# Peptides against a protein of PDB entry 7Z53, part 5

Target 1, 150 residues: chain A of PDB entry 7Z53
Amino acid sequence: PRIKNQADCIPFFRSCPACPGSNITIRNQINALTSFVDASMVYGSEEPLARNLRNMSNQLGLLAVNQRFQDNGRALLPFDNLHDDPCLLTNRSARIPCFLAGDTRSSEMPELTSMHTLLLREHNRLATELKSLNPRWDGERLYQEARKIV

## One batch from the design tools (peptide; aimed at target 1 M56)

Design b1_p10_1 (made by RFdiffusion4)
Pose (drawn by RFdiffusion4):
Structure b1_p10_1 (pose): chain A 150 residues (1-150), chain P 10 residues (1-10); non-standard residues A16 CSO
Amino acid sequence: as target 1 above (150 residues)
Amino acid sequence: SFASERLRNS
């Protein structure tokens, strides 16, 4: 009904195999995330990304927030610096990149981005309250406690 | 609209 040219096709990349190039093993695929319901979409599933998502400027246990833009004084997710950045293409003049989050598909829909941004703010809210209660806690403890709650 | 949508439509 839409593609009249049969020489055309819809693009598709096979998933990456767990055992590349093998003739012995039955091909299986890979999960890049923790299977647990643990908010890995907020905090990341690999140690470097997790650090990059954190605010390292102080001992407050906060996740990083966008430094150029706010939503009526509230935090937005930080930008990611991707090589193949699809978000810039949606509006050339706006030059707004994809967001950095615990998962790489946070910008797929604005509706989805809103839920990520919401959980970012909630973490920082909890970490702030926990600091008021327990002033002796360092940045790592505040981070872990808020993460545990989220 | 969503904040990210408004930002990208600016």

Design b1_p10_1_s1 (made by RFdiffusion4, then SolubleMPNN; from b1_p10_1, 5 letters changed)
Fold by OpenDDE base, seed 1:
Structure b1_p10_1_s1 (fold): chain B 150 residues (1-150), chain A 10 residues (1-10)
Amino acid sequence: as target 1 above (150 residues)
Amino acid sequence: MTPYERLLNS
């Protein structure tokens, strides 16, 4: 992380510039998201993030869920493990980390958090039902088929 | 660390 002083600073990074050539007069940004309609806000746009979003403790094809909190028995988004967690820095008393989702903006406002949570729940519901219908499917197939439906 | 995170820390 670039910011070492976390006592009075909140990490906020501008989009990384794309520098395709030497004669660049217009600053453009690096696209970190997929160009497909693939629910990347749920599943991530990069393989390492996608793996972190998955529950790899079993072969049920489920997404990872919060281990500390639930909503009346319903799953919540898992917490991220950021070194410079802006959620921890802005609310030091609550000590609640930012949520881990396919979209890093999942913790910016409650509406986004709610939508990401809803889609995570829907994926896990679908994966569970698909497992019931197809007991021979492995976790990868369950995950991918649920992802196709979402 | 994701490729995007590596870019932010570079």
Scores: peptide ipSAE 0.000, ipTM 0.212, DockQ to the pose 0.029
OpenDDE base, seeds 2, 3, 4, 5: peptide ipSAE 0.000, 0.000, 0.000, 0.000; ipTM 0.295, 0.286, 0.229, 0.213

Design b1_p10_1_s2 (made by RFdiffusion4, then SolubleMPNN; from b1_p10_1, 6 letters changed)
Fold by OpenDDE base, seed 2:
Structure b1_p10_1_s2 (fold): chain B 150 residues (1-150), chain A 10 residues (1-10)
Amino acid sequence: as target 1 above (150 residues)
Amino acid sequence: MTPYERLLLS
C-alpha cells in the first residue's frame, strides 16, 4: 500500500528477541522463516499458513487465488483475513486488504506483489500440467510435486 | 478497477 498522509502510522512491530548467550549487548531476533531455499515466499514457513495458501476445495493441488478479481482471466493473489490489516490501516481510502502469500511482505510494494503473483501462477500452471500428465495423482501429490519444481 | 490497479495508482 502507498501512504499519502504523513500523519498516519505505519504499523510495524518489533520482532521477538532471541535469547543471547554471553553477548547481551547485541539484540538478535528469532528467525520465523525456513533457512533453506524452499520457495517459502510462496508456500509459507509454517503448516497453518501453507494450508491457508492452498485451494482445499478440490484435489487439483492448486494454490488459492483471488475470488473477486482477475487480470484478463489470469489469477491474482487472494486477500488475507487479518483482524488488524496493516494494508487497510495504511491506505484507508483504497480499502484494499493485504494479499495472502507465504511472505507477509507480499503487499509491501507492487513489484513484490507482482512477483508473488507470478510464482502463484507458475505453481498453478505446473500443478495443472502435472495433473494432465498424471491423472491418478491426488491433490497432495500434485501440490508437493509442483512445489518441488518451483 | 482491480486491487492491483489501485495499488499502482494510489
Scores: peptide ipSAE 0.008, ipTM 0.426, DockQ to the pose 0.286
OpenDDE base, seeds 1, 3, 4, 5: peptide ipSAE 0.000, 0.008, 0.000, 0.008; ipTM 0.316, 0.465, 0.292, 0.360

Design b1_p10_1_s3 (made by RFdiffusion4, then SolubleMPNN; from b1_p10_1, 5 letters changed)
Fold by OpenDDE base, seed 1:
Structure b1_p10_1_s3 (fold): chain B 150 residues (1-150), chain A 10 residues (1-10)
Amino acid sequence: as target 1 above (150 residues)
Amino acid sequence: MTAYERLLNA
């Protein structure tokens, strides 16, 4: 449920319920993650998220990067566009939105953010090198091959 | 030599 008064609240949303259509009274949540070892923390578990994580402005197979900030010329995670962004709500002075990653928890702790950033950079490095080695590959193939390596 | 192998040896 949406909380109207957000002045002193951190917006947390309960997981969507799984409705198996049984007489079971115990509420279970929907699994939002893949069961595969597929680096879904980088690439997302759903197609819409996966597309949002990609740089679709070219055919280099790159993941999207932050457009406002860099780390000594190195890429950072892009910002999310959440309506009720908990990062903006909890730190009004910094005005830094939550990061967009395959795992929605990417902004919960610096260590996690760092790992996501590292893997983002590695993907983009791999995609760039693969493009150099295979100039005829399109963006989709570059993305998928880099993803297979990560 | 695969693209992956070339990448590892680059």
Scores: peptide ipSAE 0.013, ipTM 0.540, DockQ to the pose 0.020
OpenDDE base, seeds 2, 3, 4, 5: peptide ipSAE 0.012, 0.012, 0.000, 0.007; ipTM 0.474, 0.486, 0.417, 0.422

Design b1_p10_1_s4 (made by RFdiffusion4, then SolubleMPNN; from b1_p10_1, 6 letters changed)
Fold by OpenDDE base, seed 2:
Structure b1_p10_1_s4 (fold): chain B 150 residues (1-150), chain A 10 residues (1-10)
Amino acid sequence: as target 1 above (150 residues)
Amino acid sequence: MTPYEKLLNS
């Protein structure tokens, strides 16, 4: 298990409530995600996050990848840059920052991390193939077309 | 050891 010391806290924060206009006793939270199937777990639901998930150093339409580690030459999820990183707080010995993905839960368990990694790899594969087929496409078009396929 | 390997072996 990632958390070995049971005395350590898991830093859960309560979601902001959606204030109903009626005397509803059930607390509902504000939805911060897109309501349609758009692979937001890969690309995020907000523009600032979406930009942070992209490799903006070139015009290949690729998602950002880990710059320190690879899996036998294959891309891994990049690290997030969080102040008071909850992953560092819950696993101080491993000192692994949270992974950056469209879904903040990407670091919740290895299986979820693996799925996010797979989808990142698939996007980058698609963008690369699309660039080969359409050399005149810019990075934005490559990114969006790959996103539509994923 | 990669971060992923650390997660799997934690």
Scores: peptide ipSAE 0.010, ipTM 0.406, DockQ to the pose 0.281
OpenDDE base, seeds 1, 3, 4, 5: peptide ipSAE 0.000, 0.009, 0.000, 0.006; ipTM 0.313, 0.399, 0.197, 0.335

Design b1_p10_2 (made by RFdiffusion4)
Pose (drawn by RFdiffusion4):
Structure b1_p10_2 (pose): chain A 150 residues (1-150), chain P 10 residues (1-10); non-standard residues A16 CSO
Amino acid sequence: as target 1 above (150 residues)
Amino acid sequence: SDLEDYLESL
């Protein structure tokens, strides 16, 4: 009903196999995330990304927030610096990149981005309250406690 | 900076 040219096709990349190039093993695929319901979409599933998501400027246990833009004085997710950045293509003049989050698909829909941004703010809210209660806690403890709650 | 140094000291 839409593609009249049969020489055309819809693009598709096979998933990456767990055992590349093998004739012995039955091909299986890979999960890049923790299977647990643990908010890995907020905090990341690999140690470097998790660090990059954290605010390292102080001992407050905060996740990083966007430094150029706010939503009526509230935090937005930080930008990611991707090579193949699809978000810039949606509006050339706006030059607004994809967001950095615990998962790489946070910008797929604005509706989805809103949920990520919401959980970012909630973490920082909890970390702030926990600091008021327990001034002796360092940045790592505040981070872990807020993460545990989220 | 601050938190990074702290975590590297552990």

Design b1_p10_2_s1 (made by RFdiffusion4, then SolubleMPNN; from b1_p10_2, 6 letters changed)
Fold by OpenDDE base, seed 1:
Structure b1_p10_2_s1 (fold): chain B 150 residues (1-150), chain A 10 residues (1-10)
Amino acid sequence: as target 1 above (150 residues)
Amino acid sequence: SVLEAALAAR
């Protein structure tokens, strides 16, 4: 590898190639996202991730929020639980994990983190309001209806 | 908007 110092290396994996049956010489990557405009950056593109992003401790249809930190009482993105967490590796003193969101890039830049945080807050706001308007709705319906609005 | 959505979902 080009970098000799591996003490602060970030595990970075190359995207999987799309291998069409045609004799195309250009390497394209597989798109792992949904084909829909469905706010997958918030909710994920795969069911296991989507479940991890949800607050499953109740029937309020909420997304999971940070359990360690808040922004003046406002929710922040939950932390991820990566085996080789690049955020922990790059700043060992802070010991702050990467954020968990539907998009894996949520921790790449503050602007992305902010947008993901806002959308998470908006979902939870919507789910809360929908619950107040529809007390008989279960957590799944609240989650899905809030998701449709976002 | 939330109210409208809630009404539409009924």
Scores: peptide ipSAE 0.015, ipTM 0.454, DockQ to the pose 0.048
OpenDDE base, seeds 2, 3, 4, 5: peptide ipSAE 0.009, 0.012, 0.008, 0.005; ipTM 0.404, 0.370, 0.418, 0.355

Design b1_p10_2_s2 (made by RFdiffusion4, then SolubleMPNN; from b1_p10_2, 5 letters changed)
Fold by OpenDDE base, seed 4:
Structure b1_p10_2_s2 (fold): chain B 150 residues (1-150), chain A 10 residues (1-10)
Amino acid sequence: as target 1 above (150 residues)
Amino acid sequence: SVLEAALEAR
């Protein structure tokens, strides 16, 4: 082999292929997280994360928002609470934590951050509107229905 | 509401 020291190799495992349907020649991997289009990048794919992404202080079905900063009155993504927050480690003087989103990569690129922020805002807008239309809905229903729309 | 009724029908 070209690389003699196996310790320098990164283990890379190939995902299992999905069973091809009729005449599908493209190898697709099995999706083991969520449905293909469910906005899991916003809501997370696991219950603990999903809960952390929600504003649980009320019954409005809202996602959590940043408590320190706003963008001209508009919500920003909440900060994560990571023990070894890479955003804090890279610039200790700024003391700006990474953002919390359903996608752990939300802070890797400004474009991703912006998209997640947009979808966060849209969810909260929808939940608010749904609450107005359906005053008797509880927070869980508001959250789920807004999520279905996003 | 109308939306509530529509969603319940789903």
Scores: peptide ipSAE 0.012, ipTM 0.364, DockQ to the pose 0.060
OpenDDE base, seeds 1, 2, 3, 5: peptide ipSAE 0.006, 0.007, 0.011, 0.000; ipTM 0.357, 0.374, 0.442, 0.310; seed 3 fails the geometry check

Design b1_p10_2_s3 (made by RFdiffusion4, then SolubleMPNN; from b1_p10_2, 5 letters changed)
Fold by OpenDDE base, seed 2:
Structure b1_p10_2_s3 (fold): chain B 150 residues (1-150), chain A 10 residues (1-10)
Amino acid sequence: as target 1 above (150 residues)
Amino acid sequence: SVLEEALEAR
């Protein structure tokens, strides 16, 4: 059955299809993301996004956290600044924008959001510990070393 | 990496 009320729908967008070659039966998609193993869903696959996901206000090598909300004192993902935020349109009463993450799907499924949140916390924990062990490391070194450990 | 280890443990 089709949902007639489009205002309650979560928008999903199809990726660009790959060239089928000789296979016209299966629609292949272009994968624009890097490997899941490199945690690009957390850090971003592109440098501009990666920078936006970092806390650039200090030299602690931290990922950015939500500035409005916490989970019992624990960090949450930061909000994105989309001009036409689909999350705000999905549930207008909640008025919660989409989360900013390395994977654009982070706000589509609670399971994915939770995983990103946990890995965010783990990165920041690692960066904090690395700072304690290596107080002379700058933010870039701390960020990269924590990223490698994750 | 932590993520890689977690994936292998599944």
Scores: peptide ipSAE 0.032, ipTM 0.459, DockQ to the pose 0.027
OpenDDE base, seeds 1, 3, 4, 5: peptide ipSAE 0.027, 0.030, 0.006, 0.030; ipTM 0.498, 0.514, 0.278, 0.436; seeds 1, 3, 5 fail the geometry check

Design b1_p10_2_s4 (made by RFdiffusion4, then SolubleMPNN; from b1_p10_2, 4 letters changed)
Fold by OpenDDE base, seed 5:
Structure b1_p10_2_s4 (fold): chain B 150 residues (1-150), chain A 10 residues (1-10)
Amino acid sequence: as target 1 above (150 residues)
Amino acid sequence: SVLEAELESR
């Protein structure tokens, strides 16, 4: 389980506390410390960005996907819409805009790009499954529940 | 991330 109460916790390097508790709590904390990717980079830590990362055209709770390109039928990160797109300016021949993600570094670090893409796909998979299991859930609930699982 | 934590624990 995610550590919610930090009253008895000590601060650690990755802005995460170390808390006494059950073996499960300890394990989760260790995993958090060794995590390669913060899920906040997928969903965005700020509400305006988080909304832009969502597919708001339906009530399926999906994250937005690239509308121009796919990876052999699989989803890719959506493009950002920057006035002065640094990705376009960096490589003028490629004409590929920066990806929109919770982290601005997503287009700069291919490892992050790949992980963001995988988690995007997983979120959308989960949301789709949740919709099948719970057809009365609206897009907000599907999004939030899938986000919690990821 | 629950999924990420599970993947990291393997």
Scores: peptide ipSAE 0.028, ipTM 0.511, DockQ to the pose 0.026; fails the geometry check
OpenDDE base, seeds 1, 2, 3, 4: peptide ipSAE 0.026, 0.026, 0.023, 0.022; ipTM 0.520, 0.525, 0.514, 0.422; seeds 1, 2, 3, 4 fail the geometry check

Design b1_p10_3 (made by RFdiffusion4)
Pose (drawn by RFdiffusion4):
Structure b1_p10_3 (pose): chain A 150 residues (1-150), chain P 10 residues (1-10); non-standard residues A16 CSO
Amino acid sequence: as target 1 above (150 residues)
Amino acid sequence: PLLPLEPLPP
């Protein structure tokens, strides 16, 4: 009903196999995330990304926030620096890149971005309250405790 | 010190 040209096609990349190039093993696929319900969409599933998501400017145990933009004085997710950045294409003049989050699809829908941004703010809220209660706690403890709650 | 990222099971 929409594509009248049968020489055309819809694009598709096969998932990456766990054992590339093998004739012995039955092909299987890969999960890049922790299967646990652990807010890996907020905190990341790989150690470098997790560090990049954290605010390293102080011992407050905060996740990083966008430095150029706010939503009425509240935090937005930080921008990601991707090579193939699809978000810039949606509005050329706006020049607003995709967001950095615990998962790479956070910008797929604004509705989804709103839930990520909400959990970012909630982490930072908890870390702030926990610092008021336990001034002796360092940045790592505040981070881990807030992460545990979220 | 920073701790490694570890999963949090229910």

Design b1_p10_3_s1 (made by RFdiffusion4, then SolubleMPNN; from b1_p10_3, 4 letters changed)
Fold by OpenDDE base, seed 1:
Structure b1_p10_3_s1 (fold): chain B 150 residues (1-150), chain A 10 residues (1-10)
Amino acid sequence: as target 1 above (150 residues)
Amino acid sequence: SLSPLVPIPP
């Protein structure tokens, strides 16, 4: 897991601190579970963020994936590009930036990171399947239809 | 949790 010491409360700049074993942690987990059907945490609620989460290099309707790392051949969340990257600051030896997701807290807790990663993979799987079923659909259509199914 | 990050081969 990214966070080695689960007893620490880790402050972040763009989101609430991650405090394992605290009410904040419980609240974040509950929020993620309740928002599961919406998946807005994965796609982003704001249009600029939503666009940044998409793969714009093709018309396949895919979400962007990590360009440096994979998980046993499977996709990981892309890295964000933050000036003061809190993930780099909290563990300077690991040198792993924060992941980019619809929720900035995705890199703060392994549970959120895992959920976002799984839903990323599912979206891209669905988009790929939809492309095979509907070859004339463009990237926007594929993205929207996959988003509706997730 | 996620497995350790593995670099994407060239």
Scores: peptide ipSAE 0.087, ipTM 0.753, DockQ to the pose 0.023
OpenDDE base, seeds 2, 3, 4, 5: peptide ipSAE 0.080, 0.011, 0.010, 0.015; ipTM 0.727, 0.489, 0.443, 0.477

Design b1_p10_3_s2 (made by RFdiffusion4, then SolubleMPNN; from b1_p10_3, 5 letters changed)
Fold by OpenDDE base, seed 2:
Structure b1_p10_3_s2 (fold): chain B 150 residues (1-150), chain A 10 residues (1-10)
Amino acid sequence: as target 1 above (150 residues)
Amino acid sequence: SMSPLVPIPP
């Protein structure tokens, strides 16, 4: 992805040599994040999932955003609709469902969730900018062009 | 990680 604002980027490292050998979870998480460079983690690799990740209510080429919550006025990932939502069972008091993303692991790793969120915002920013520059583009073209830039 | 989730104002 071509993220313009590097200040918002979470740095990716392939390895964490400073990680203790006993804590394999950190290493695994880092490895999972490195695989995230593929935008398929945001957009989904399967067409049905990709459609569910899009805002189909308009022709703006946007990804779907959370309809219940924001982060300081900024967009968050939409919630998934799982019959047996494991995220609701993790912290029962919070009552926060799993996020919907191109990767099912999005809600399992906060860092991954954050990165997905940032890329979501970037896509929507790009799509919005492309719409202003190309008013005649439909939602599909806006979506695809923004996806190529990310 | 992200800041705590806040409801979207109506």
Scores: peptide ipSAE 0.078, ipTM 0.745, DockQ to the pose 0.022
OpenDDE base, seeds 1, 3, 4, 5: peptide ipSAE 0.012, 0.011, 0.031, 0.012; ipTM 0.477, 0.483, 0.602, 0.492

Design b1_p10_3_s3 (made by RFdiffusion4, then SolubleMPNN; from b1_p10_3, 3 letters changed)
Fold by OpenDDE base, seed 4:
Structure b1_p10_3_s3 (fold): chain B 150 residues (1-150), chain A 10 residues (1-10)
Amino acid sequence: as target 1 above (150 residues)
Amino acid sequence: MLLPLRPIPP
């Protein structure tokens, strides 16, 4: 049945089609994110976000970590600095911001938060080990080589 | 078993 009242409709826009190759009968959407498996959920898909996810206080190639909380000495995801932080809006008493990750959904479910936390820890482990193995590497090279391994 | 990282050539 068609909804008779258009005011009851939520506008839902269909993604742009990818250009079909000569033999592709299936309409795929354009990938508007990264073109390959690059752990964009950890690193972001955009340079401004990728920069915000990095620990820029040193040349160790590390991702940023939570400054307020740790899990038994292990790093947690950094908090985001959203103007209208939905986590702060939902629970004003706890005053716990949403987590910053490459995927904006990092705070939607504990399972996502845990996976992003794991991958952040793994990146920072890798970057630390790479620094030990390659003392002459700068923070950019350490970050990019750790990113290639993750 | 973590794969041992090797130095990457310059």
Scores: peptide ipSAE 0.015, ipTM 0.482, DockQ to the pose 0.050
OpenDDE base, seeds 1, 2, 3, 5: peptide ipSAE 0.011, 0.000, 0.009, 0.006; ipTM 0.292, 0.260, 0.298, 0.356

Design b1_p10_3_s4 (made by RFdiffusion4, then SolubleMPNN; from b1_p10_3 with P1M L8I)
Fold by OpenDDE base, seed 2:
Structure b1_p10_3_s4 (fold): chain B 150 residues (1-150), chain A 10 residues (1-10)
Amino acid sequence: as target 1 above (150 residues)
Amino acid sequence: MLLPLEPIPP
């Protein structure tokens, strides 16, 4: 192995196999994502996750943002609340948890984190502009209309 | 190495 220190390894788990009732020679994985193009990487594929990704403190239709850190006054992804957070295990000195996004891989590499951050910012920009144009829209409508544009 | 995150001022 190229990595000798296993204590600093990022833990990766194998996907759950599909259990077809036939002698299949090929291991297929279960698809847990939506099958349609719906920006589920931003919004999640399941209602509980989708709710956790939203700012529920107001009726502005915004996604949740980081409450501890920003980037030159710009929003970052919120942190996840994982019991065994792999980001905390990988870099114990930084003590930065994994980011919460619709895709669980959002913290796998900086480039992916950056793309999720940009899409979060774009949603919140769109929801803000939609609120300005449509002052009578509630937070659910603002969220859904911003989601349709993204 | 992620750049140091800027703390949100109180």
Scores: peptide ipSAE 0.174, ipTM 0.746, DockQ to the pose 0.019
OpenDDE base, seeds 1, 3, 4, 5: peptide ipSAE 0.147, 0.000, 0.143, 0.013; ipTM 0.737, 0.264, 0.753, 0.338

Design b1_p10_4 (made by RFdiffusion4)
Pose (drawn by RFdiffusion4):
Structure b1_p10_4 (pose): chain A 150 residues (1-150), chain P 10 residues (1-10); non-standard residues A16 CSO
Amino acid sequence: as target 1 above (150 residues)
Amino acid sequence: PTHIHPFTPS
């Protein structure tokens, strides 16, 4: 009904195999995230990304927030610096990149981005309250406690 | 300010 040219096709990449190039093993695929319901979409599933998501400027246990833009004085997710950045393409003049989050698909829909941004703010809210209660806690403890709650 | 770096997932 839409593609009249049968020489055309819809693009598709096979999933990466767990055992590349093998003739012995039955091909299986890979999960890049923790299977647990643990908010890995907020905090990341790999140690370097997790650090990059954190605010390292102080001992407050915060996740990083966008430094150029706010939503009526509230935090937005930080930008990611991707090589193949699809978000810039949606509006050339706006030059607004994809967001950095615990998962790489946070910008797929603005509706989805809103939920990520919400959980970012909630973490920082909890970490702030926990600092008021327990001034002796360092940045790592505040981070872990807020993460545990989220 | 905090620093945010380019990142490539595994």

Design b1_p10_4_s1 (made by RFdiffusion4, then SolubleMPNN; from b1_p10_4, 7 letters changed)
Fold by OpenDDE base, seed 5:
Structure b1_p10_4_s1 (fold): chain B 150 residues (1-150), chain A 10 residues (1-10)
Amino acid sequence: as target 1 above (150 residues)
Amino acid sequence: MTVVNPYIPL
């Protein structure tokens, strides 16, 4: 239900109900995330996002990293390429875009940004080590095996 | 030999 009266109600929507099938009487919610504990915060829940999160310039199975900034030579989250970037709109002086991660909330809190950065670094570490151990693996296999470990 | 070592040290 769209809350029309904002005088007494906070218009906060957590989830939408899924349409029940012909024999399903249980009101379920639409899940926008993967059903598995699969580190979807790192890899995304959708294939287009998952592709954008990957470093497609090589066959090392790595995630994409920031091209403008590093933390003492360590990778940071890449920037997103949003048309109406809320990070650019909210902080016009810093001109720092939102971060691209598997979870869209990666830029909402520094703690989330830090955790996503850590997991991105761990994936890239794992993929690098897996490449060293398995020189014949392609970038897809390296990515998937690193993803499976994370 | 394919090494899938789940215990790659940090």
Scores: peptide ipSAE 0.005, ipTM 0.373, DockQ to the pose 0.026
OpenDDE base, seeds 1, 2, 3, 4: peptide ipSAE 0.000, 0.000, 0.000, 0.000; ipTM 0.212, 0.228, 0.280, 0.315

Design b1_p10_4_s2 (made by RFdiffusion4, then SolubleMPNN; from b1_p10_4, 7 letters changed)
Fold by OpenDDE base, seed 1:
Structure b1_p10_4_s2 (fold): chain B 150 residues (1-150), chain A 10 residues (1-10)
Amino acid sequence: as target 1 above (150 residues)
Amino acid sequence: MTVVKPYVPL
């Protein structure tokens, strides 16, 4: 946000306008979502986001997980790397960033966060089981097959 | 915007 005093402000970003031409009578937003039922809330709707959601350090086809926190040994959503992170701005005492998920709203409510976390865990479970069943599969195939099942 | 393609079987 362009506001310098963020102490008492919740940063809201207006949707980016679609600019189809010079004679725009009605301001429409850009559609950033896929038209498919493809679990885009887990995997993202755009390739750069989808890459950031993946664990690219190995060939296991896993989604990225939180590196700082776990829930009784179970994975949590990774943190986002936002310059103006609304979670950090609104709760300065906790110093917990917003979660990175396929849907940017993953941190708006605990129920939504829980569903994203569950689906991330399920993907990683599936990818792990698929690797056990198919030792010769690479990380891309494991990711895509797990994504197909989810 | 490159939309994430749906699953394509290999």
Scores: peptide ipSAE 0.000, ipTM 0.224, DockQ to the pose 0.042
OpenDDE base, seeds 2, 3, 4, 5: peptide ipSAE 0.000, 0.000, 0.000, 0.000; ipTM 0.271, 0.268, 0.210, 0.216

Design b1_p10_4_s3 (made by RFdiffusion4, then SolubleMPNN; from b1_p10_4, 7 letters changed)
Fold by OpenDDE base, seed 5:
Structure b1_p10_4_s3 (fold): chain B 150 residues (1-150), chain A 10 residues (1-10)
Amino acid sequence: as target 1 above (150 residues)
Amino acid sequence: MTVVKPYIPL
């Protein structure tokens, strides 16, 4: 990173540097996000993140939800488990960890957090309805079909 | 039992 003092920085990576294999001294950048309109803000752009975002305790195809807090019985974004959690570092009094979402900016501003929460709720609604309509579907199929609708 | 992939209304 070009910025050595990260005390005031939220770590967010939109693109990765690419070195062309040819003697081209021009630094290209690859988009670190998916190139598709695939709701990667909900599901992540990488398979390990996508797995962490899922509720793996059942076969309902649901996304993981907050275990500590709810909004009048409605799901909230789960907390992340970062070693150096920037949310804990920036607001030591509240002791609220960063939220886990497909986009690392989910904790950057309340409006973005709200949108991620809404889309998580919508996915879980869709997966629940799809399970009702298709009782024989497994959790993977439910998740993927809900993801295609979102 | 028919597998249904209908439009799910919001």
Scores: peptide ipSAE 0.008, ipTM 0.334, DockQ to the pose 0.026
OpenDDE base, seeds 1, 2, 3, 4: peptide ipSAE 0.000, 0.000, 0.000, 0.000; ipTM 0.200, 0.265, 0.258, 0.212

